# Designs tried in a protein design run: peptides against a protein of PDB entry 3KDP. Part 9

Target 1, 230 residues: chain A of PDB entry 3KDP
Amino acid sequence: PFLIFIIANIPLPLGTVTILCIDLGTDMVPAISLAYEQAESDIMKRQPRNPKTDKLVNEQLISMAYGQIGMIQALGGFFTYFVILAENGFLPIHLLGLRVNWDDRWINDVEDSYGQQWTYEQRKIVEFTCHTPFFVTIVVVQWADLVICKTRRNSVFQQGMKNKILIFGLFEETALAAFLSYCPGMGVALRMYPLKPTWWFCAFPYSLLIFVYDEVRKLIIRRRPGGWVE

## One batch from the design tools (peptide; made by RFdiffusion4, then SolubleMPNN)

Design b1_p8_8_s3 (from b1_p8_8, 5 letters changed)
Fold by OpenDDE base, seed 3:
Structure b1_p8_8_s3 (fold): chain B 230 residues (1-230), chain A 8 residues (1-8)
Amino acid sequence: as target 1 above (230 residues)
Amino acid sequence: DELIEQAL
């Protein structure tokens, strides 16, 4: 989010406080829950990692986490962001380079894609209206990310959902997301304005895409061990 | 308020 904010000079898609709510709020319990996941059925058929040669975080893991899953996650968030801004009169093409004028409190006549003028206050309301749905989109995508992280090779259908701490984490992050989205005063405290319940569904295609993508990847790995997909 | 109502 922040890289595209700088490079494209678009209005801020996700606030710093909202990012902290993701990193420190919604993601902590789910991440801890992975430590309690059951071992994969084939773990005893794998050689022990050599701590001198084998990195825990390798280029393949970075490519999967940031290059594949992280990109789909970012696309989901930005899709939600662009839809909200388009519904408020700002088409994606019009957002390019708009940041400088958008963030200037002395400019009260910023035009949207339809020639409507927006005051600084109105623009900030729209910006903060984007933060909550972007946040919720990330949480919904994190459901899929957490579930796919249960295994390296086995399908989730083979592994099952037996980790009660992981299930608790999914409920906790969802409950926290709902609390932050709908609790009175969150708009003032966190710049997270309430969202329509329909915005929760905007992320579902991306969550499903991540899940299907990883299951297909794991299927390929199981059928062709030692391939470039591993 | 109207924008919040439209976003709600």
Scores: peptide ipSAE 0.011, ipTM 0.414, DockQ to the pose 0.024
Fold by OpenDDE base, seed 2:
Structure b1_p8_8_s3 (fold): chain B 230 residues (1-230), chain A 8 residues (1-8)
Amino acid sequence: as target 1 above (230 residues)
Amino acid sequence: DELIEQAL
């Protein structure tokens, strides 16, 4: 998110404080819950990792986490962001390079894609209105991420949802996301304005996409052991 | 309030 903000010079899609709430709040308990996941049913049929040649964190894992899944997460967040701004008159093409004028408090006549002028205060309301749905989008996508991280090779349907701590983590992160989104004063404290409940559903296609993508990946690994996908 | 309701 922040890299695109800098490169494209668009209005800030997600605040730094909100990012910290994701990293420290919504992702911490879920990440810890993975330590309690049951071993895959076939793990004892695999040869032990060679500690001299095989890295615990390899390029393939990094590519999957950041290059594939992380990109889908970012796309989901930016989709929500662009939809909100487009509904408020700012088409994606018009946002390119707009940051400088957007963030200038002395410019009160920034035009949208339809020629409507926006004051600084109005623009900041729209910006902070984007932060909460972007945050919620990340949380909804994280549901899929956490579930797919239960296994490396087996389908989630083969592994099942037996990890009660992981299930608790999913509820905890969702409850925390709802609290941060709707608690009075969060607009001032975190620049997170409340969102319509309908915005929670905006991320669902991306969450489903991640889940389906990883299940297909795992299916390929099971059918073709030792392939480049593992 | 109306802008917040429209943006929400």
Scores: peptide ipSAE 0.010, ipTM 0.443, DockQ to the pose 0.022
Fold by OpenDDE base, seed 5:
Structure b1_p8_8_s3 (fold): chain B 230 residues (1-230), chain A 8 residues (1-8)
Amino acid sequence: as target 1 above (230 residues)
Amino acid sequence: DELIEQAL
């Protein structure tokens, strides 16, 4: 989010507070829950890793987590951001380079894509209205991320959803996201304005995409062991 | 919805 904010000079898509809510609020319990996941059924049929050559965190894992899955997460968040701004009169092309004028409190006549003028206060309300749906989009995508992290090779359907702590984590992060989004005073305290319930559904295609992508990846690994996908 | 409508 922040890199695109700097490079494209667009209004801030995700605030510092919302980032902290992800890193410290919604992600911690789910991440801890993975420590309680059951071993895969084929684990004893796999050769042990070589401690001298095989890192626990390798380039393939980083590429998968940050380069592939993380990019799909970012795309989901930005999709939600662009849809909200477009519904408020700001088309994506018009947002390029707009940040300088957007963030200037003395400019009260910033035009949208339709020639409507926006005051500084109105612009900041729209900006902060984007932060909460972006945050919620990340949480919904994280459901898929957490579920795919249950296994390295087996399908989630083979592993099942037996980890009660992981299930608790999914409910906890969702409940926390709902609390931060809808609790009175969060707009003032955290600059997290309430979102329409429909915005929760904007992330579902991306969550499904991550799930399908990883299941296909795992299927390829099972059919062609030792491939570049492993 | 009402809070967004009041703010806009």
Scores: peptide ipSAE 0.009, ipTM 0.432, DockQ to the pose 0.023
Fold by OpenDDE base, seed 1:
Structure b1_p8_8_s3 (fold): chain B 230 residues (1-230), chain A 8 residues (1-8)
Amino acid sequence: as target 1 above (230 residues)
Amino acid sequence: DELIEQAL
C-alpha cells in the first residue's frame, strides 16, 4: 500500500493507524493460534528437516508469503479502495498524481472525474472512508491466510477445523474489525469512518481466490513431490 | 453528512 502511495502519488489508501490495528490487533491472536494446530497426519512419515541444509524460512516460503499471497491481499485492498473512490467520482486514472493537490488544505476546488469540485474536508472524509473498508478487506483475506497456514501439504479438508483457538482467533479478528468499523468516535480517534455492511463482501472473491490457489498448490505438491511448486 | 450517508 505505502509503496504504491509513493510511486503513483495517489491519496493515502491505508492509514498508519489502520496498519497498526492489523499488525497489533487482528493478526496477533490468529498467529498465536497456529502454535496449537494439530500435526499433519503424515508428519511422522516425513524425514526430519536437516538443520544444516534446510532453511526454516526459504526463498520458496518468502515467495509464497510475500510474492503470491501478499500480492493477492494487496490487490484486494486496492480493489476496495478504487471502487470506493470511483463511487465518489474519482476514477483510478484520475487518482494518479493527485496526492499533492489532495493533501493541500488550501486547495478547495480539486475536481473529480466528472468535474465536481471537492473541498479539503470533503476529500479527507472520502480518504478516511477508504481506510476502514481497506482494513476490513485485509481482515477478510486474512481468514483465508490463517486457514491455509494450518498445513504445508495436506488439504484443509483433510486437516479439518478442530483447532478451537484458531476458530476463536477468526472470531476475535472479525469482532475487532467490526468494533473498529462501527464503534462511535472511531472516525475521530482512528480516522476510521463507518462502512456499509455490504463492503465486507467486497473481499470475499479475493479470500476465496487465496484459498483455492493454496489448495491447488497443495494438491500439486501431493501429486508431484519435489516439483518447482513445493 | 451527505458523504457519510453516501458511504453508509
Scores: peptide ipSAE 0.010, ipTM 0.420, DockQ to the pose 0.023

Design b1_p8_8_s4 (from b1_p8_8, 6 letters changed)
Fold by OpenDDE base, seed 2:
Structure b1_p8_8_s4 (fold): chain B 230 residues (1-230), chain A 8 residues (1-8)
Amino acid sequence: as target 1 above (230 residues)
Amino acid sequence: DELVELAR
């Protein structure tokens, strides 16, 4: 997200403090919960790992976690961001290069895509209105990310949801997201304005997409062991 | 005024 902000010179989609809340608040408990996940039912049927050739963290795992799934996650956040700005008169193409004028407090006549002029204060309200939905979008996508990380090969339906700590993690991150989104003073403390409850649903297609994508990937792995998809 | 302070 921050790289796109710099390269495209768009208004800030997600604040640095909000990013820290994601990394430290919403990811920690879920990540710890994975340590308590049960072994895959077929793990004992697999050949032992060759410690000389088979790394625990391989390029395929990194590509999945940070390349493929990470890109879908970022796209979900940016989709929410662009939808909010478009609803407020700023089409995505118009945002390119707008950051310099957007962040200048002395420019009070920044035009939107429809020729409406926006004061600095009005622009900042819209910007901070984007932060909370972007954050919530990440949390909703993380639901899918956490669930798919339970297994490397087995379907979630085969593995089941027996890890009570993981379930607790899902509720905890959701409760934290709700707290950060709706607690009084969060606009001042975190630059996160309260969002309409309907914005929680904006991320659901992306969460579902990640889940379906990973289930299909795992299905391919089960059908073709040792393929490049593993 | 509060928004300007938040932007700082």
Scores: peptide ipSAE 0.011, ipTM 0.409, DockQ to the pose 0.017
Fold by OpenDDE base, seed 3:
Structure b1_p8_8_s4 (fold): chain B 230 residues (1-230), chain A 8 residues (1-8)
Amino acid sequence: as target 1 above (230 residues)
Amino acid sequence: DELVELAR
């Protein structure tokens, strides 16, 4: 989000405090829960890793995490961001290069895509209104990301949902997201204004896409071991 | 104000 904010010069899609809430709040328990996941059924059929040649984190894993799943996650967040801004009169094309004028407190006549003028205060309200739905979108996409991380090769349907700590992590991150979204004073404290419950559903297609994509990937790996998809 | 409410 921050990289696109700089490159495209768009209004800030996700606040720094909100990013910290993701990294330190919603992701902590889920990440720890993966340490308690059951081994895949075929683990004893695999050769042990050679610690001298085989990296724990390889280019394929980085490509999967950042190049594929991370990109879908970012697309989900930005989709939510662009929808909210469009509903507030700012079409995506109008946001390009708008950051400089958007963040200038002395400019109180920034026009939207329909010629309506927005004060600095009004613009900041809209910006902070984007932060919470973007955050919630990331959390909803993280559900799928966490679930697909349970296994490298086996389907989630083969592995099952037996890890109680992972289930607790999913509950915890969702409860924290709800708390941060709806607790009184969060708009002032965290620049996270409350969102309509309908915005939780905006991310569901992306969460489903990640899940389906990974299940298809794993299916291909099972059918064609040693392929380029592994 | 109404537009912000529609976005929330």
Scores: peptide ipSAE 0.015, ipTM 0.389, DockQ to the pose 0.022; fails the geometry check
Fold by OpenDDE base, seed 4:
Structure b1_p8_8_s4 (fold): chain B 230 residues (1-230), chain A 8 residues (1-8)
Amino acid sequence: as target 1 above (230 residues)
Amino acid sequence: DELVELAR
């Protein structure tokens, strides 16, 4: 989000505090829950990892996590961001380079894509209105990400949802997301304005996409061990 | 605002 914010000079899609809430709040318990995941059924049939040659985090895992899944997550967030701004009169093309004028408190006549003028206060309300749905989108996508992280090779359907701590983590992160989204004062404290409940569904296609993508990947790995997708 | 300033 910040990279696109800087490169494209668009209004801030996700606040720093909100990112911290993701990294330290909504993602912490789920991440810890993975330590309690049951071993894959074939783990004892695999050769032991050589700690000198086989890195715990390899290039393939980085590519998968940041290059593929992370990109889908970002796309989901930005989709939600652009939809909200478009519904408020700011089409994506109009957002390019708008940041400078958007963030200038002395400019109270920033025009949207339809020629409507927006005061600084109105713009900040819209910006902060985007933060919460973007955040929620990330959380919803993280559901799929967490679930796919249960295994490297086995399908989630093979592994099952037996990790009660992981299930708890999913509920916890969702409850925390709801709390941060709807608790009074969050608009002032975190610049997270309340969102319509319908915005929670905007991320579902991306969450499903991640899930399906990873299941297909895992299916390919199981059918073709030693392939490039492993 | 302070955290944004730190990130700048």
Scores: peptide ipSAE 0.008, ipTM 0.404, DockQ to the pose 0.019
Fold by OpenDDE base, seed 1:
Formats: structure tokens, sequence, C-alpha cells
Structure b1_p8_8_s4 (fold): chain B 230 residues (1-230), chain A 8 residues (1-8)
């Protein structure tokens, strides 16, 4: 998100405080919950990892986590961001290069895509209105990420949802996201203005996409061990 | 004002 903010010179899609809320708030308990996951049913049928040749974190895992899943997460967040700004009169093409004028406190006549003028205060309200649903989008996508991380090879349907700590983690991150989104004073304290409950559903297609993508990937790995998709 | 309310 921050790289696109710099390169495209768009208004800030995700605030620093919001990023900290993800890293310190919503990701910690879910990540810890994976330590309590049950072993895959076929783990005793697999060869032991060779500690000299088999890296714990391989290039393929990095490519999947950062290159594929991370990109889908970012796309989900940016989709939400662009939809909100478009609903407020700022089409995606109009946002390119707008950051300098957007962030200038002395410019009170920034035009949207329809010729409406926006004061600095109005622009900042819209910007901060984008931060919360971007954050919520990340949390909703993280549901899928956490669930797919339960297994390396087996389907989630084969593994099941028996890890109570993981279920608690999903509840905790959702409750925290709701608290940060709707608690009075969060707009002033964290620059996170409340969002309509309907914005929670904006992320669902991306969450489903991640889930389906990983299940298909795992299915291919099970059918063709040692393939390029592993 | 209406557009800001739509984002909310």
Amino acid sequence: as target 1 above (230 residues)
Amino acid sequence: DELVELAR
C-alpha cells in the first residue's frame, strides 16, 4: 500500500496507525493459534525434513505468501479504497498525482471527477473514511489466510476446524476490528472513522478467492506431487 | 455533505 502511495502519488490509502493495529492487534493471536494446530493426518507417512537441504522457509513459501496471497490482500484493500473514493466523486484515474494537492492544507478547491470542489477538511474526512474499511478488508482476507495456513497439503475440509485457539483468534481479530471501527472517539484517536456494516462484505470475494485458490493449489499438489505448483 | 454521508 505504501509503495503505491509513493509511486502513484495517490491519497494515503492506509494510515500508519492502521498498519500498527493490523500488525500488533489483529495478526498476533491468529498467528500464535497456528502453534496449536493438529498435525496433518498424513504427517507420519511423509519423509522427515532434511535440516541440511530443506529450508524451513523456502522460496516457494515466500512466493506464495508475499507474491500471491499478499498481492490478493493488497488488491482487496485497494479495491475497497477505490470504491469509497469513487462513491465520493474521485474516480481512480483522477487520484493519480492528486496527493500533493490533496495534502496541501491551503488548497480548499480540489476538484473531484465531477467538478465538485473539496475543502481540506472534507478531503481528510474522506481519506480517513477509507482507512477503516481498508483495515476491515485486510482482517476479512486474513480469515482466509489463517484458515489456509492450517495445512500445507491437506484440504481444510479434511483437516477440519478443531483448533479452538484458532477459532478464538478469528473471533478476537473480528471483535477488535469491530471495536476499532465503531468505538466512539476512534476517528480522533486513530483517524479511523466508522464504516457502514455493508463494507465488511466488500472483502468477501477476495477472501473466497484466496480460499479457493489455495484449495485448488493443495488439490494439485496432492494429485501431482513434485510439480511446479508445490 | 451527502457524498460524505454515503461513505459513512
Scores: peptide ipSAE 0.014, ipTM 0.393, DockQ to the pose 0.021

## One batch from the design tools (peptide; made by RFdiffusion4, then SolubleMPNN)

Design b1_p9_1_s1 (from b1_p9_1, 3 letters changed)
Fold by OpenDDE base, seed 3:
Structure b1_p9_1_s1 (fold): chain B 230 residues (1-230), chain A 9 residues (1-9)
Amino acid sequence: as target 1 above (230 residues)
Amino acid sequence: MLPILEGLP
């Protein structure tokens, strides 16, 4: 998000406070829950990792985490951001380079894509209105990310949902997201304005995409062990 | 007011 904010000079898609809520709030309990996951049924059929040759963090893990899953997460958030701004008169093409004028408190006549003028206060309301749905989009995508992280090779349908701590983590992150989105005063305290409940569904296609993508990946690994996908 | 802003306090 922040790289695109700098490169494209667009209004801030995800606030610093909302990033902290993801990294410290919604991701922490789910990440800890993975330590309680049951070993895959084939773990005893795998050779122990050679600590001299086998890196703990390898190119495949980096490619999966940042190059594949992280990109789909970012696309989901940006989709929600662009939809909200478009519904508020700012088409995606008009946002390019707009950041400088958007963040200037003395410019009160910034035009949208339809020639409507926006005050600084109005622009900041729209920006903070984008932060909450972007945050919620990340949380909904994280449901799929957490579930796919349960296993490296086995399908989630083979492993099952037996980890009670992981299930608790999914409920906790969702409850926290709902609390931050709908609790009175969060707009003032965290710059997280309330969202319509319908915005929760904007992330579902991306969450499903992550899940299907990883299940297909795991299916390929099971059919062709030692392939370039593993 | 645009539809998203109508529900904001």
Scores: peptide ipSAE 0.005, ipTM 0.400, DockQ to the pose 0.365
Fold by OpenDDE base, seed 1:
Structure b1_p9_1_s1 (fold): chain B 230 residues (1-230), chain A 9 residues (1-9)
Amino acid sequence: as target 1 above (230 residues)
Amino acid sequence: MLPILEGLP
């Protein structure tokens, strides 16, 4: 998010407070829940990792986590951001380079894509209105991310949803996201303005895409062990 | 008035 904010000079897609709510709030309990996951059914058929040759974090894991899944998550967040701004008169093309004028409190006549003038206060309300749906989008795609992290090779349908702590983590992160989004005073305290309930569904295609992508990946690994996809 | 701004308190 922050790299695109700098490079494209767009209004801030995700605030620092919302990032902290992800890192310290919604991601902690789900991440801890993975420690309680059952071993994959074929673990006893696999050779032990060689601690001298096999990195704990390999290039393939980094490519999957940051290069593939992380990019799909970021695309989901940016999709939600651009749709909200477009519904508020700011088409994606018009946002390019707008940051300087957007953040200037003395400019009260910033035009949208339809020639409507926006005061600094109105622009900041729209910006902060984008932060909450971006945050919720991340939580919704994290559902898929957490579920795919249960196994390296086995399908989720083979492993099942037996980890009660993981199910609790999914509930907790969702409840926390709802609390931060709809609790009175969060707009003042955290600059998190309430979102329409319909915005939760904007992330669902991306969450499904992550899930399907990883299940296809795992299917390829099962059919062709030792391939470049592993 | 944009529909989102009408729903904000």
Scores: peptide ipSAE 0.007, ipTM 0.465, DockQ to the pose 0.379
Fold by OpenDDE base, seed 4:
Structure b1_p9_1_s1 (fold): chain B 230 residues (1-230), chain A 9 residues (1-9)
Amino acid sequence: as target 1 above (230 residues)
Amino acid sequence: MLPILEGLP
């Protein structure tokens, strides 16, 4: 989010405080829950990793996590962001380069894509209104990410959802996301304005895409061990 | 009211 904010000079898609709520709030318990995941059925049939040659984090894992899944997550967040801004009169094309004027408190006549003028206060309200749905979109996509992270090779359908701590983590992150989104005062404290419940569904296609993508990947790995997808 | 806030209590 922040890289595109800088490169495209668009209004801030996700606040720094909201990012901290993701990294330290909604993602922490789910991430810890993976430590309690059951070993894959074939793990004892695999050779032990050589700690001198085989990195825990290899280029393939980085490519998968940041290059593939992380990009789908970012696309989901930005989709939600652009939809909300478009519904408020700011089409994606008009957002390009708008940041400078958007963030200037002395400019009270910033035009939207329809020629409507927006005061600084109105612009900040719509910006902070975008932060919550972007955050919720990340949480909904993290559901799929967490579930796919259960295994490297086995399908989720083969592994099953037996990790009760992971299930708890999914409920916890969702409950925390709902709390941060709807608790009175969060608009002032975190600059997270409440969102329509319908906005939770904006992320579902991307969550499903991540899940399907990873299951297909795992299917390929199972059918063709030692391929470039592993 | 902003469209996203419409229908919130």
Scores: peptide ipSAE 0.006, ipTM 0.401, DockQ to the pose 0.563
Fold by OpenDDE base, seed 2:
Structure b1_p9_1_s1 (fold): chain B 230 residues (1-230), chain A 9 residues (1-9)
Amino acid sequence: as target 1 above (230 residues)
Amino acid sequence: MLPILEGLP
């Protein structure tokens, strides 16, 4: 998010405080919960990893986590951001380069895509209105990410949802996201304005896409062991 | 005013 904010010179899609709430709040308990996941049913049929040749973190894992899943997550967040700004009169093309004028408190006549003028205060309200749905979008796509991380080869349907700590983590991160989104004073404290409940659904297609993508990947691995997808 | 701004306290 922050890289696109700099490169495209668009209004800030996700606040720094909101990023800290993701990294320290919503991600920690889910990540810890993976340590309690049951071994895959075929784990005892696999050869031990060679510690001299096989890295724990390989280029393929990095490509999957950051290059594929992370890109889908970012696309989900930006989709939500662009929809909210478009509903408020700012089409995506009009946002390119707008940051300089957007962040200038002395400019009170910034025009939207329809010629409506926006004061600095109005623009900042819209910006902070984008932060919460972007955050919630990340949490919703993280549901899929956490679930797919349970296994490397087995389908989630084969592994099942037996890890009670992971289930607790999903509820905890969701409850925390709801608390941060709707608790009175969060707009002042965290610049997280309350969102319409309908905005939670904007991420669902991307969460589903992550899940389907990884299940297809795992299906390929099961059908062609030792392939380039493994 | 756009509906989103009318609903913010």
Scores: peptide ipSAE 0.006, ipTM 0.432, DockQ to the pose 0.334

